# Ledger of designs, part 142: peptides against a protein of PDB entry 8YR4

Target 1, 309 residues: chain A of PDB entry 8YR4
Amino acid sequence: PRGSPALQLVVLICLGLMGLERALNVLVPIFYRNIVNLLTEKAPWNSLAWTVTSYVFLKFLQGGGTGSTGFVSNLRTFLWIRVQQFTSRRVELLIFSHLHELSLRWHLGRRTGEVLRIADRGTSSVTGLLSYLVFNVIPTLADIIIGIIYFSMFFNAWFGLIVFLCMSLYLTLTIVVTEWRTKFRRAMNTQENATRARAVDSLLNFETVKYYNAESYEVERYREAIIKYQGLEWKSSASLVLLNQTQNLVIGLGLLAGSLLCAYFVTEQKLQVGDYVLFGTYIIQLYMPLNWFGTYYRMIQTNFIDMEN

## One batch from the design tools (peptide; made by RFdiffusion4, then SolubleMPNN)

Design b2_p21_3_s1 (from b2_p21_3, 15 letters changed)
Fold by OpenDDE base, seed 3:
Structure b2_p21_3_s1 (fold): chain B 309 residues (1-309), chain A 21 residues (1-21)
Amino acid sequence: as target 1 above (309 residues)
Amino acid sequence: SEFLEKFEKLVREELEKTLAE
């Protein structure tokens, strides 16, 4: 982004965070291997607990295995919002200015049907994503229930309780934060529609704008509308990052509590090393679909925004 | 369709330029 040293610094920080994510992707498996080795060697509890805590902290930074919802990824996404908004606004203003530079013949040949086709494609994408969500949410809820039952029956009842509390808190916070986000989304959509309507009206009145040489005035009005939209978009996007981070924190706490408890029971010879691996793998497997659900829900939200326009 | 492809290409080229800058 030429002309904003602050945005250039943000880009550099985001690149640095991407490098850190790559380092975490290597370190997390190494620490996990070290835990398995320490458990196999029957290492002292203090060394094991420190290694487990360090692993969970690194896993919190990385996220649920995909790196898409880790603390570092969330921080990168949060910082990138301003860069994306700057780029989007620049592109939109360039397109709008270019449309006002086009010939009258091009504007007279414009069919409103292309705008409808974009809306119809948005609708079809929403329907496909909604179907995907329904087919992934229901199995994920079933897997959570099966997991609680499995850990309660084959592990100590404390594991079932940890999974139950973690997943109940995760789902509750997901619903509450999603409902809270819906207010920001609706406000964003309303402003997007108003911004789009102004652009359409300006382009429909192209002859009048050309007659009065008012292209610069219409571009400035459109810029103000985009800035107002981007203020609402930032709230929507920031609220999504907050959702993802809250989800990551809940899973991280559940993983910490369960991993420490599992490691303790392995040291007491009540569980095997394989049980520790199973617990960690299962929690991550439960988290992955839920994380994708948040991403798809965002895509649906964006496509529903395009439908309300 | 050709105009949408040209527009998508133009947006992609401008996005690539804006990302390269």
Scores: peptide ipSAE 0.013, ipTM 0.409, DockQ to the pose 0.016
Fold by OpenDDE base, seed 2:
Structure b2_p21_3_s1 (fold): chain B 309 residues (1-309), chain A 21 residues (1-21)
Amino acid sequence: as target 1 above (309 residues)
Amino acid sequence: SEFLEKFEKLVREELEKTLAE
């Protein structure tokens, strides 16, 4: 972005964060290995607890197995919103300006309604994803219940309680924050439709705009509409980052509590080293479907809001 | 959907008007 040194700095920070994500992808497995080694060596509790805490902190920064919902990824996504908006606005204004430079014959020969319909068909195909999402919700909930039962039966009841509380809090916060986000998304979609309508009205009146040489004026009005839209889009996108970060925090706290407790019981020879590995692996496995559930539920709500419009 | 249908209809009606002139 040549016009804003601030946005260039943001791009550089985002690139730096992408490098950090790669470093975390290597460090997290290393720390996990170190925990297994310390457990095998029957290391002192203080050293083990510090290593576990450090691992969980790194895992919080990384996020889930893909790193897509980690703190660093969320921060990158948050910072990238402004860069994306700048780029989008620039492209939209260039397209709109170019459309006003095209010949009258081009405007008369193209049904602007067809261009609209193609854009809308793209959004309606997302509704087919909705059914797929609903079919994944039930299995995900079943996997959580199975997980709670498994940990309660094969581990101490405290593990089952930690998983129950973590997953219940995760689901509850996912629903509540997603419902809260719906307001921002509705406002965004309403403004998007209004911005689109303004562009269509300007293009339908192309002859009048050409007659008065008002192309620059119409482009400026469209720019103002895009800026207003992007203000709402930012709220929607930032609220998504907040949701992802809240989810990451809940899973991080659950992983911390459970991993420390598991490590303690291994130190007390009540559990084996394999049980620690099992617990950590299983919690991560439960998190992955839940992350998809949160994405799916968001997509469901998106489609419902898009269907309400 | 109803707004979009109304909008598509309005755009179609305006386009048909503009094509008929």
Scores: peptide ipSAE 0.000, ipTM 0.221, DockQ to the pose 0.011; fails the geometry check
Fold by OpenDDE base, seed 4:
Structure b2_p21_3_s1 (fold): chain B 309 residues (1-309), chain A 21 residues (1-21)
Amino acid sequence: as target 1 above (309 residues)
Amino acid sequence: SEFLEKFEKLVREELEKTLAE
């Protein structure tokens, strides 16, 4: 942000905290591995207690796998509030300035309240998208790359390949199925608006409907519109379940393949029992942010569809 | 639609500037 050295420093601190979160995402599984190995070897209590205490401290800094609940993430989120407010205000002022540059004919042809609602939704969608890209998408991609490198260097190259294939397939299927779902959601929203319009028109004409005793006819037309809406809502909801099941299947297959391979290498004494736990823990840690990705991509797409209409 | 496209473009450009700064 030009003109505020304090905000630039806050951005740099937030980037440093993001780097620390990436380091914690690698270190926490490593320390958990070490605990399992020390327990297996029946190591002295002092060594075990130190490793457990260090693990719990690192886990407190990282949080519970949703990157949003750790101390470092909370501190980052707190510091980012000022940056977000600055960015939001700048976007709002740019939109407002652009609206004032538009022709009088454009303003006379539109309801000012609709324009402001579009601007507010747009600003919220953009600031949300930015925050999501910076704090969830980019970090998750970084964690995937770090994971591939780590498993390729410290394990066998086959583990890096499994993670790569699993995550690539997961992302690809998430995008493809989400784009497919968008058609059902657009159809649902269009039918919702049509159903609402019919209800409003019937209520505005209430006196006429009552005069002609047409209440039963209007109720039946509204019922038919609701049934048609519910048919589209069911398709939208069922498509979401299908997305979630597809995602779970891909992660399950990746976890199965990698866990079987890891178990095999442990039986051959090439890896320790803790390395099996490391792999499983790391894959689960990658899955949690990715599950949020599907939800937020959907939220963004909703906001864009709601702005097109 | 044209307003939304211009808005989306303006926001992308501002986002890129904010990320480059």
Scores: peptide ipSAE 0.009, ipTM 0.410, DockQ to the pose 0.015
Fold by OpenDDE base, seed 5:
Structure b2_p21_3_s1 (fold): chain B 309 residues (1-309), chain A 21 residues (1-21)
Amino acid sequence: as target 1 above (309 residues)
Amino acid sequence: SEFLEKFEKLVREELEKTLAE
């Protein structure tokens, strides 16, 4: 943001805090591994207590991972409020200026309240998309790359390959299944608008409906429209459950394959018990931001479909 | 559709500006 050196400094501090979150995402599992290994070796209490205290402190800074309630994440979110407000105001002013540049014919064809609602939805969608890309997508991709490098260097190339294949398959299936779901969501939204329009038309013509004693007929037509809507809603919701289940299966298979391989190497004394715990903890930690990814990608796609209408 | 395409272009340009700064 060239207009405010103070906001540029805040952005740089937020980027530095994001880098610190990436470091914590690697360090926390390592310290947890070390605790398990020290417990297995029956190490002296002083060494164990120091490692546990350090782990708890690092876990306080990290929280539950990317976008969680950790101290670093909360500090980043707090500092970002001013940047988000600046970006939101800039987008809102650009949309408002563009609306004033549009032809009088375009404005006469639309209700002012509908135009304002589109502008507000547009601003919220753009600001939400930007915040999501910066704080969830980019950090998650970075954590995946860091994870692949870490497992390839400190474990075996097979672990790096499992993480790579699991995450690549997860992302690909998420995109493909979400694009497939878009058809059901568009059909649902179109039927919702048609059902709402029928209800509004019936209520606006209330006097005519009363004059002809047609209330039961209008209620039955509305019931049929609701049943048709619910049939499309069911397809949309069922496709969402299918997406979530497919995602869980991919992560579950990756966790199973990697956990079995870790367990095998621990039995052969090539890895320690702590390394098994590290792998499981790190995979679950990568899964949490990716689950949010599926939710936000759906939200973004909904907002874009709602803008197309 | 044209408004959305222009809006998407404006958003992409603003995103690129925000990422390039």
Scores: peptide ipSAE 0.011, ipTM 0.391, DockQ to the pose 0.016

Design b2_p21_3_s2 (from b2_p21_3, 16 letters changed)
Fold by OpenDDE base, seed 5:
Structure b2_p21_3_s2 (fold): chain B 309 residues (1-309), chain A 21 residues (1-21)
Amino acid sequence: as target 1 above (309 residues)
Amino acid sequence: SEFLKKFEELRKKELEEVLAS
């Protein structure tokens, strides 16, 4: 975007954050290896605890393997919202201007009675999402319950409690924040429909717009409507970043508490090095499908709200 | 709703034409 030096700086910061994500992808495995080595060598607790804390902090910055939920990725996504909105607005204004030029072709296309098959796509999308919920959410909940039972029986009641509290808090916050976000999404969709309706009315009256040479006025009016829409879109997108970051924080705190407790029990010879690896691997494995669940639950709510309109 | 749907399809087709140019 050549027009705003502030947005160019934001793009450069986002590129820098992408470079940082690549560095984290190398550092996280290195620190994990170092923990395993320190546990094997029976290193002093202070060195071990520092390395574990550093690893969990780096893992918090990276997120759950794909980097999509890490602090750095969330910060990048948050900063990118304004760049995306600028690009979207520019494209929408170009399309709207082009539609006014192609107004005759648009009117001819309206006379042909082409009905958009949105109902079939909506139904297919809802059915696919329901199938995904049944085949991914239910197994994930089962894996959480099995994990709580396993850690409570074979490790210690404290590990089962950490997993229980972490997963319960994660699920509760996911639901509560998603319900809160639904208000912003409904407001966004209402304003989107109103913005589209205004564009349609302007294009339907293109002969009148051309007669009065009011094309520039209609483009500016549409620009103002887009800016109003983008204000609501920003709230929706920012609330999503907040959800992802909250989820990342809950998992990070659970991973920190459990990893420190595992490391302590390994130093006391109550657990083996393999048990530490098992705990960390299992928590990360539980987190990955839950992160996807939050995305699909959001998609379902979107489709339901879009079906209500 | 149907009219808004058709407008959205036209916008999508023009977006594809503008992205292909």
Scores: peptide ipSAE 0.000, ipTM 0.296, DockQ to the pose 0.014; fails the geometry check
Fold by OpenDDE base, seed 4:
Structure b2_p21_3_s2 (fold): chain B 309 residues (1-309), chain A 21 residues (1-21)
Amino acid sequence: as target 1 above (309 residues)
Amino acid sequence: SEFLKKFEELRKKELEEVLAS
């Protein structure tokens, strides 16, 4: 943000908090490992109680693996409100200025309400996309890279390879299936708009419909439009279930392969029991943000589709 | 016009709730 040193400082603090979240994502599984190892070794209560207390405190800072529920994330989100408001206002003013520079013929040919709606959709889409990229996509990719490095250095190269393959497959399938779903969502949205337009036209002409006793005919036409819409909605919803099941299968296979390999290395006394728990915890923690990735990628695509129309 | 605005506000609220969750 040019012109406000206070907002620049807030951005730097938010970036620092994002770095702290990445550190917490590594530390929380490590402390959980240490608890399991201390329990296995029947360590003194004082050492165990300190480690458990430290783990719970770190887990409070991190939150439930959904980046949005931790104290650090909530603090980041709170501080970011002012930056978002500044960015939104600047984009709105730029769009408004650009609209005023457009030819009088463009303003006369378009209803001012449609132009304002396109501008509001455009601003919300850009600000939402930017916030999503900065706070969800980039952090998730960073956590994956950190995970690959961590497992490759402290476990074995095979664990890093499993994480890499599972995450790459998960991301690729998420993109491919989401692009496939976009066709059903476009068709659903076009039919929704057509059904809504027909309902609005029928209601605006209600006096004419009553005069000709055409109420039954308009209701039947509306019913047919609803049935067509519901058929497209079902395809959209079923394709979402298919995406979620495909994602769940990739998670399950990755967790299975890595857990079996980890259990084998624990049996060979190359790893401790806590390292098995660390692997499972860390993998599950990586998948939580990725589940949100599929949701937000759809939001981005929807906003782009809504800008094309 | 008002029904369209209310529907856009509802969609904006649902979007904000999904972003806040």
Scores: peptide ipSAE 0.000, ipTM 0.338, DockQ to the pose 0.024
Fold by OpenDDE base, seed 1:
Structure b2_p21_3_s2 (fold): chain B 309 residues (1-309), chain A 21 residues (1-21)
Amino acid sequence: as target 1 above (309 residues)
Amino acid sequence: SEFLKKFEELRKKELEEVLAS
């Protein structure tokens, strides 16, 4: 944010906290591995208790791996509220100034309160989208890259390859299936708007409809429009279930392949039992932000479709 | 024009939420 050094400092602190979240995403699985190895070796209680206490503290800072429930994430979200409000207000004022430059006929044709509420919703959607891109998409890509590097350096190169192929396939399928789904969503929104326009037109002309005793005809036309809308809504919802299931299958196959390979290397005494648990834990941690990515990419596409029309 | 259409769509959605409430 240009013009407020205090808000610039808050942005820098939020970026520092994002870096700390990336470090926690690597450290938490490592400490969990170390606990499993210490338990397997029947290590002395003092070393085990210190490692467990450290793990629980790091897990408290990280939270559930969803990027929303950890102490560091909550602190980042709390500090970001002021930056979001400043950005929202600035975009809203830019929209408002642009609206004032538009023709008097546009202002007279709309209730001023509705125009302001539209500006607020539009600003909130854009600001929410930008916050999502910065705080979920970029960190998730960073975690994937860090994961590939970590598994390639500290495990056999085959683990880095499995993670790379799994995450690349997951991202590619997410984009391709979401772009395919966007067509169904556009068709649904167009039919919704057409159905509503018919309802509004029938209600505005209710005197004419009543004069010609055409109420039953208008109700039947509205029912046909609803049935057509519901058919498109079903396709949109079914395409979402298909996306989620495809994503789940890709992660499941990656987890299976990597877990079998870990188990094999443990039997060959090349890896410890804790390394098997680390791999599974780390892959699940990578998956949780990606699952949200599918939801928010849909939100992005909705907001962009609603911007393109 | 596109910006005005977006505002018109957001108004339509708002009127949908008001009519659905």
Scores: peptide ipSAE 0.000, ipTM 0.299, DockQ to the pose 0.019
Fold by OpenDDE base, seed 2:
Structure b2_p21_3_s2 (fold): chain B 309 residues (1-309), chain A 21 residues (1-21)
Amino acid sequence: as target 1 above (309 residues)
Amino acid sequence: SEFLKKFEELRKKELEEVLAS
């Protein structure tokens, strides 16, 4: 972004964070291996607990699986919002200015029927996503219940309780924070529609705008509308990052509590090293569908709000 | 509505082109 040294610095920080994500992708498996080795060697509890805590902290920074909802990724996404908004605003202003220059040709070239077809495809895609989510929600809830039962029966009631509390808190916070975000998204969409309507009115009146040489004035008015929209978009996007980070924190705390407890029971020879590996793997496996569920639930709610407008 | 959607589509297409550049 030429002209804003602050945004250039943000881009450099985001690139640095991407490098850190790559480092975490290597370090997390290494620390996990080290835990397995320390458990196998029957290392002192203090060394084991430190390594487990360090692993969970690194895992918190990395996030779970393909969902990239780690602290570093969330921070990168948060910082990138301003860069994206700057780029989008610049593009929108260039398009709008160019449409005023090419106004007659653009108006004459407008095929009304193509636009309707895209809208209908959009709504059909939303309905398909909703159906897909309903079909994925039930299995995900079943997998959680199966997981709670499994850990309660084969490990200890304490493990089942940790999984239950972690997953219940995750789901509850996902719903509550998503409902809270809906308000920001509705406000954003309303302002987006108003900004678009202004652009349409300006372009429909292009002959009048050209007659008065008011193209620069209409571009400036559109810029102001975009800035107002981007203020609401930032709240929406920042609230998404907050949701992702809250989810990451809940999973991190559950993983920490369960991993420490499992490691302790392995040191007491009540569980095997394989049980520790199983617990960690299973919790991560439960997290992945939940992360997708949260993403899809957000996408549905987005699409419903987008359909209400 | 129809003009909005075409403007949105043009906006999306040019945004994709600028993001691809």
Scores: peptide ipSAE 0.000, ipTM 0.320, DockQ to the pose 0.016

Design b2_p21_3_s3 (from b2_p21_3, 16 letters changed)
Fold by OpenDDE base, seed 4:
Formats: structure tokens, sequence, C-alpha cells
Structure b2_p21_3_s3 (fold): chain B 309 residues (1-309), chain A 21 residues (1-21)
């Protein structure tokens, strides 16, 4: 934001907090590993209590790997409100200025309420997409890269490869299945709008429908439209379950392969029991934001579909 | 369509400016 040094400082603080969140995502599993190792070694209570207290404090700062519930993430979100408002207002003013530069023929061909609704949906979609990219997508990709580097350096190249293959497959399947689902969602939204239009037309013509005793006919037409809608809704919902199940299978396979490899290296005394727990904990932490990725990618696609109409 | 593409391009340019600033 060129005009306010205060907003630039807030952006820098938010970027610093994002870096701290990445550091916490590495440190929390390490401290949990250390607790398991200290418990296994029957370490003195004072050392264990200090490590547990430090872990709980770091976990409070992190918020369990859901990028929205940690103290650091909440503080970042709070500070970002002013930056978001500045960005939103700037986008709204740019859209409004562009609408005023459009030809009179374009304005005469459209209802002002429809133009404002497109502008509002546009601004909301953009601001939502930006916030999602900056606070969920980029951090998740960074955590994956950090995870691959960490496991490759401190465990074995095979662990880094498993994480890489699992995350790449997860992302690829998420995109491909979500693009496939977009067809069902477009068809559902089109049928929803058509069903709603029929209901509105029947209600606006209520006196005419009563005069001709056509109530039963309009109800049956509406029922048929609802059945067609529900058939498309079922396909959309079933395709969502298929996406979630496919994601869960990829997670399960990655967790299985990595956990078996960890267990093998623990039996060979190359890794400690805590390192097995670290791997499982870290993988689960990577998957929590990725589950949100599928949800927000759908939200983005919905917002794009709603702007194409 | 063309308005939406110009809008997306304007957003992308604004995002690049926000990331570069």
Amino acid sequence: as target 1 above (309 residues)
Amino acid sequence: SEFFQKFLKLIEEQNQKVLAS
C-alpha cells in the first residue's frame, strides 16, 4: 500500500507473524518428539515438566495447525483487517471508475442493480481469493517445502520423497476432481436459478393462476423442477464425498508408507521412538490446511461461476 | 467475459503491486 507507511509496517509485521507460524509448525512436532523420548528414557520430572510446558505454550501459539485458531494466526488476522479494508476499498473504487468509463449502451442494456451485484460479487471474490492465497495456499506450500527439506536432511531422502509424492498426488487429485465437480456445480446452480425463477413467476402471477384454477399444474411443474434440482444436487454432494474420500485415501497411504518406514528405522536403532511420533504429527499438521484447500478452491470456483453468469 | 478478464488482470496487477510493496 503506497500511501500509508503505517499499513506497510502492518504488512511487514503480518509477514513476520507468517514466518513465526512456519517456525512453530516445525518446532511443535520437535518438542512433542522430545516429550516422547524423555518419557521413554524415564527422565527426571523437572526436565519433562519444562518440555511439556514449553510444548503446550508453543501449541497455544500455533493453534493446532489450523491456520485460523492459533494465537499468532488470530493476531495476524486482527492486524490484517486494516490492510484488507484498504485493499477492498481500492478494488471497489477501481471497479466503480471502470464502470463509469464503460459506454452508455452497456449501461442502458443492464439493470443498475445487476451491475452493482456483479461489482459486489467481484470485489468479495477477489478479496476472498487474495486472503485465501496469502494466508492458506502460500503458507501450506511453504510448510510442504519445509517438511520435505526437514525430513530429507534429518531423517532420510526416502522420507522427503514420500512426503513429496504424497503431497503432489494429493494436490493433483484435489485439482482434477474439483475441476470435474465444477461441471455438476454449474449444472446445479443453473437448475436452481431456473427453479427459483419458476417459483417467482408463479407467485407474481398468483391472481392469474387462481383465476384459471392452475394451482395444481404450477405445483406439479415446481415439483418436477425440484426433482431435477435434487438429482443435480445429489451429483454435486456425491462428488464432494468422492473428493473427500480420495483425499483421505491419499493421506492414509502416505501415512502408512511413512509410518512403516519410520517403524523400520526405529527397530534398526537409526531413529528414536519420538521420531516416529514426530513424522505422524507433522504429516497430520500438513493435511489439516490441505483439507481447507479443497474447500476454498471450491469457493473460488463458485465465485468465478457466479461471475460468469 | 471481456469485462471479467480485464477485472482479473486488474486484480492480478493490484496483487503484484501489493506483494511488491
Scores: peptide ipSAE 0.000, ipTM 0.314, DockQ to the pose 0.015
Fold by OpenDDE base, seed 3:
Structure b2_p21_3_s3 (fold): chain B 309 residues (1-309), chain A 21 residues (1-21)
Amino acid sequence: as target 1 above (309 residues)
Amino acid sequence: SEFFQKFLKLIEEQNQKVLAS
């Protein structure tokens, strides 16, 4: 963005964070290997605990699997909101100004195409929702229950309790924060529709706008509407980052508690090194569908709000 | 125009990526 040194700095920071994500993707497996080696060598508890804590901290920074919900990714996404909004606003204003420069004949032909697009958004959304609920939510809940039972039966009851508390807290916070976000999303969608309606009305009255040379006035009104929209969009997007970070924190704490407990029991020869690997792998495996759960619950809530308006 | 449809699709794909992330 040429006009703001602050936004240029934010872009550079975001590029630096992308580099850090790549470094974390290499470091996390290395630290995991080091834990397995230290467990195999029966290393002293202090060295093991430090390495496990460092691994979990790096995993918290990376996030689950794809890095999409890691602290670094969330920070990047948060910082990028302002850059995206600046770019979007600039492009929308350029398109809107260009539309007012086009001929009357072009505007008369456009009415039919825009109505069709609003209809297509509503129908594709409902079918996707039902499929998501059945094929992702229910299996994920089943996998959590199976996991709790498995860890309670084959491990110490403490592991089943950690998984239960972690997953229950994760699901509860996901629901509560998503319901809280719904208010911001409704306000955003209402303002988006109002901004679009103003643009459509201005373009439908193109002849009148041209007659009065009011093009600059309509562009300024549209800019004000976009700024108001972007204020609400920022709240919606920031609340999403907060949700993802809260989820990442809960999984990180569960992984820390369970990994330390596993490592302790391996040092006492109550568990094998393979059991530590199993626990870590299983928690990460449960995390991946749960990350999607937050996404799809958000998509569900969106589609319901978009159908109500 | 094809450009406007591509731009709208890009916004929609970005929104879907933000939704999917």
Scores: peptide ipSAE 0.000, ipTM 0.339, DockQ to the pose 0.063
Fold by OpenDDE base, seed 5:
Structure b2_p21_3_s3 (fold): chain B 309 residues (1-309), chain A 21 residues (1-21)
Amino acid sequence: as target 1 above (309 residues)
Amino acid sequence: SEFFQKFLKLIEEQNQKVLAS
């Protein structure tokens, strides 16, 4: 963005973080291969534990297979909020200024079409969400239960307990943090509606605004309303990043505990190298749908709040 | 009408990208 050195620095940091994500996508498979090789060679526990810990740390930075929930991606998304808000505000002010040049009949006809489109979005969103709940949430919960049973019976009760605690904490924190975020979302939506109403009222009075040469005053008043909205939007978006990072941390701790325990049992010849690969792969497979579940549960609550307003 | 529909679509696509990310 032209005009703010601070926002230009944030853009450069975000580009640097995108480069770091690409480096992690190469390093994570390399460290995983190194663990498998060290397990096959029956390497000393200290070397194995260091390599496993380093792998889990790199995997925590990377996140899920899409990279969308890793620490680096969450940090990038958090820093990008201010850049997005600056760009959005600039576009909204340019459009608002242009709308004051348009005719009253155009503004009156648009209000009815906008209400209809909000209603159509609400209905389409609810239908998509119900389909997602049935086809993704229920199967994922079944896969978690099957995973707990499988690890408890074929590995050790400790593995089943780690998976149970990790998934239970993940689901509980997802619900609790999402309920906490609902307050910020309601406040944001209320301020969005108030900002939109002020813009519409200003545009309906465009003849009076032109008569008094008050266009610059109305644009500045709209800018202040956008800044107030963006303060609430930032809280909503930052709380989303906090949720994703909390979820990533819970899965990372579960993966660390289970991977260290599995590596220990392989070193003691109680498990095979294949069992370590199985555990790590299965936990990552459970995490991928759950990450999407958190996003969709958040989307469900949004759409319900948007339907209540 | 088209410019404003494109703007609202851009806001929707940005909100969907933020929700899908």
Scores: peptide ipSAE 0.000, ipTM 0.316, DockQ to the pose 0.061
Fold by OpenDDE base, seed 1:
Structure b2_p21_3_s3 (fold): chain B 309 residues (1-309), chain A 21 residues (1-21)
Amino acid sequence: as target 1 above (309 residues)
Amino acid sequence: SEFFQKFLKLIEEQNQKVLAS
């Protein structure tokens, strides 16, 4: 971003955080290996507990298997909002200025193509969401139930309880925080529609704007509308980061409690080292679809609001 | 139903995010 040293610093910090994500992708498997080795060697509980806690902390920073919902990724996404808004505003103003240089005849021919593209997007959207509910949401709920039953029967009732409490808290917080976010998304979409309507009215009155040399005035009014929109967009995007981080924290606490308990039972020779690997792998497998569920529930709420307007 | 139309737009936004990535 030219002209803002603060935004340039934010870009450098975001690049540094991307480098840290790559380091975490190497460190997390190393710490996991070290836990397996310490369990095999029957190492002292203090060394094992410290290594497990360090692993879970690194996994919290990394997030799920892709790192897309980890603390570092959420921090990067949060910092990047201002950079994205600066870039978006420059592109939108450039497009708007260019549209005011184009003839009215060019606008009449594209309106039909844009309406058709919105209609085609709408129809592809249904089929994909129905497929997502059927092929991701329902299977994920089934996998949670199967997981609770499996851990309750083949491990200890305490493991089934940890998974139940973790997943119930995760789902409840996902719904509650998403309903809270819906208010910010509604306000954002209402302001987006108002900003678009103003741009359309200015372009439909192009001949009048050009006759009075009012192009600079219309561009300034559009800039003010974009700034107001970006204030609401920031609240929406920041609330999304908060949701992702809350989800990551709940899974991190469940992984910590379950991994420490599993490691303790392995030291007491009640479970095998393979059972520790199984528990950690299974919790991560449950987390990946649930993270998508939070994203899709957010989009359901978003698109509901976009149709009510 | 209003619920079905909300479900429509959600996949549109995901497909747009996947196409914009």
Scores: peptide ipSAE 0.014, ipTM 0.369, DockQ to the pose 0.024; fails the geometry check

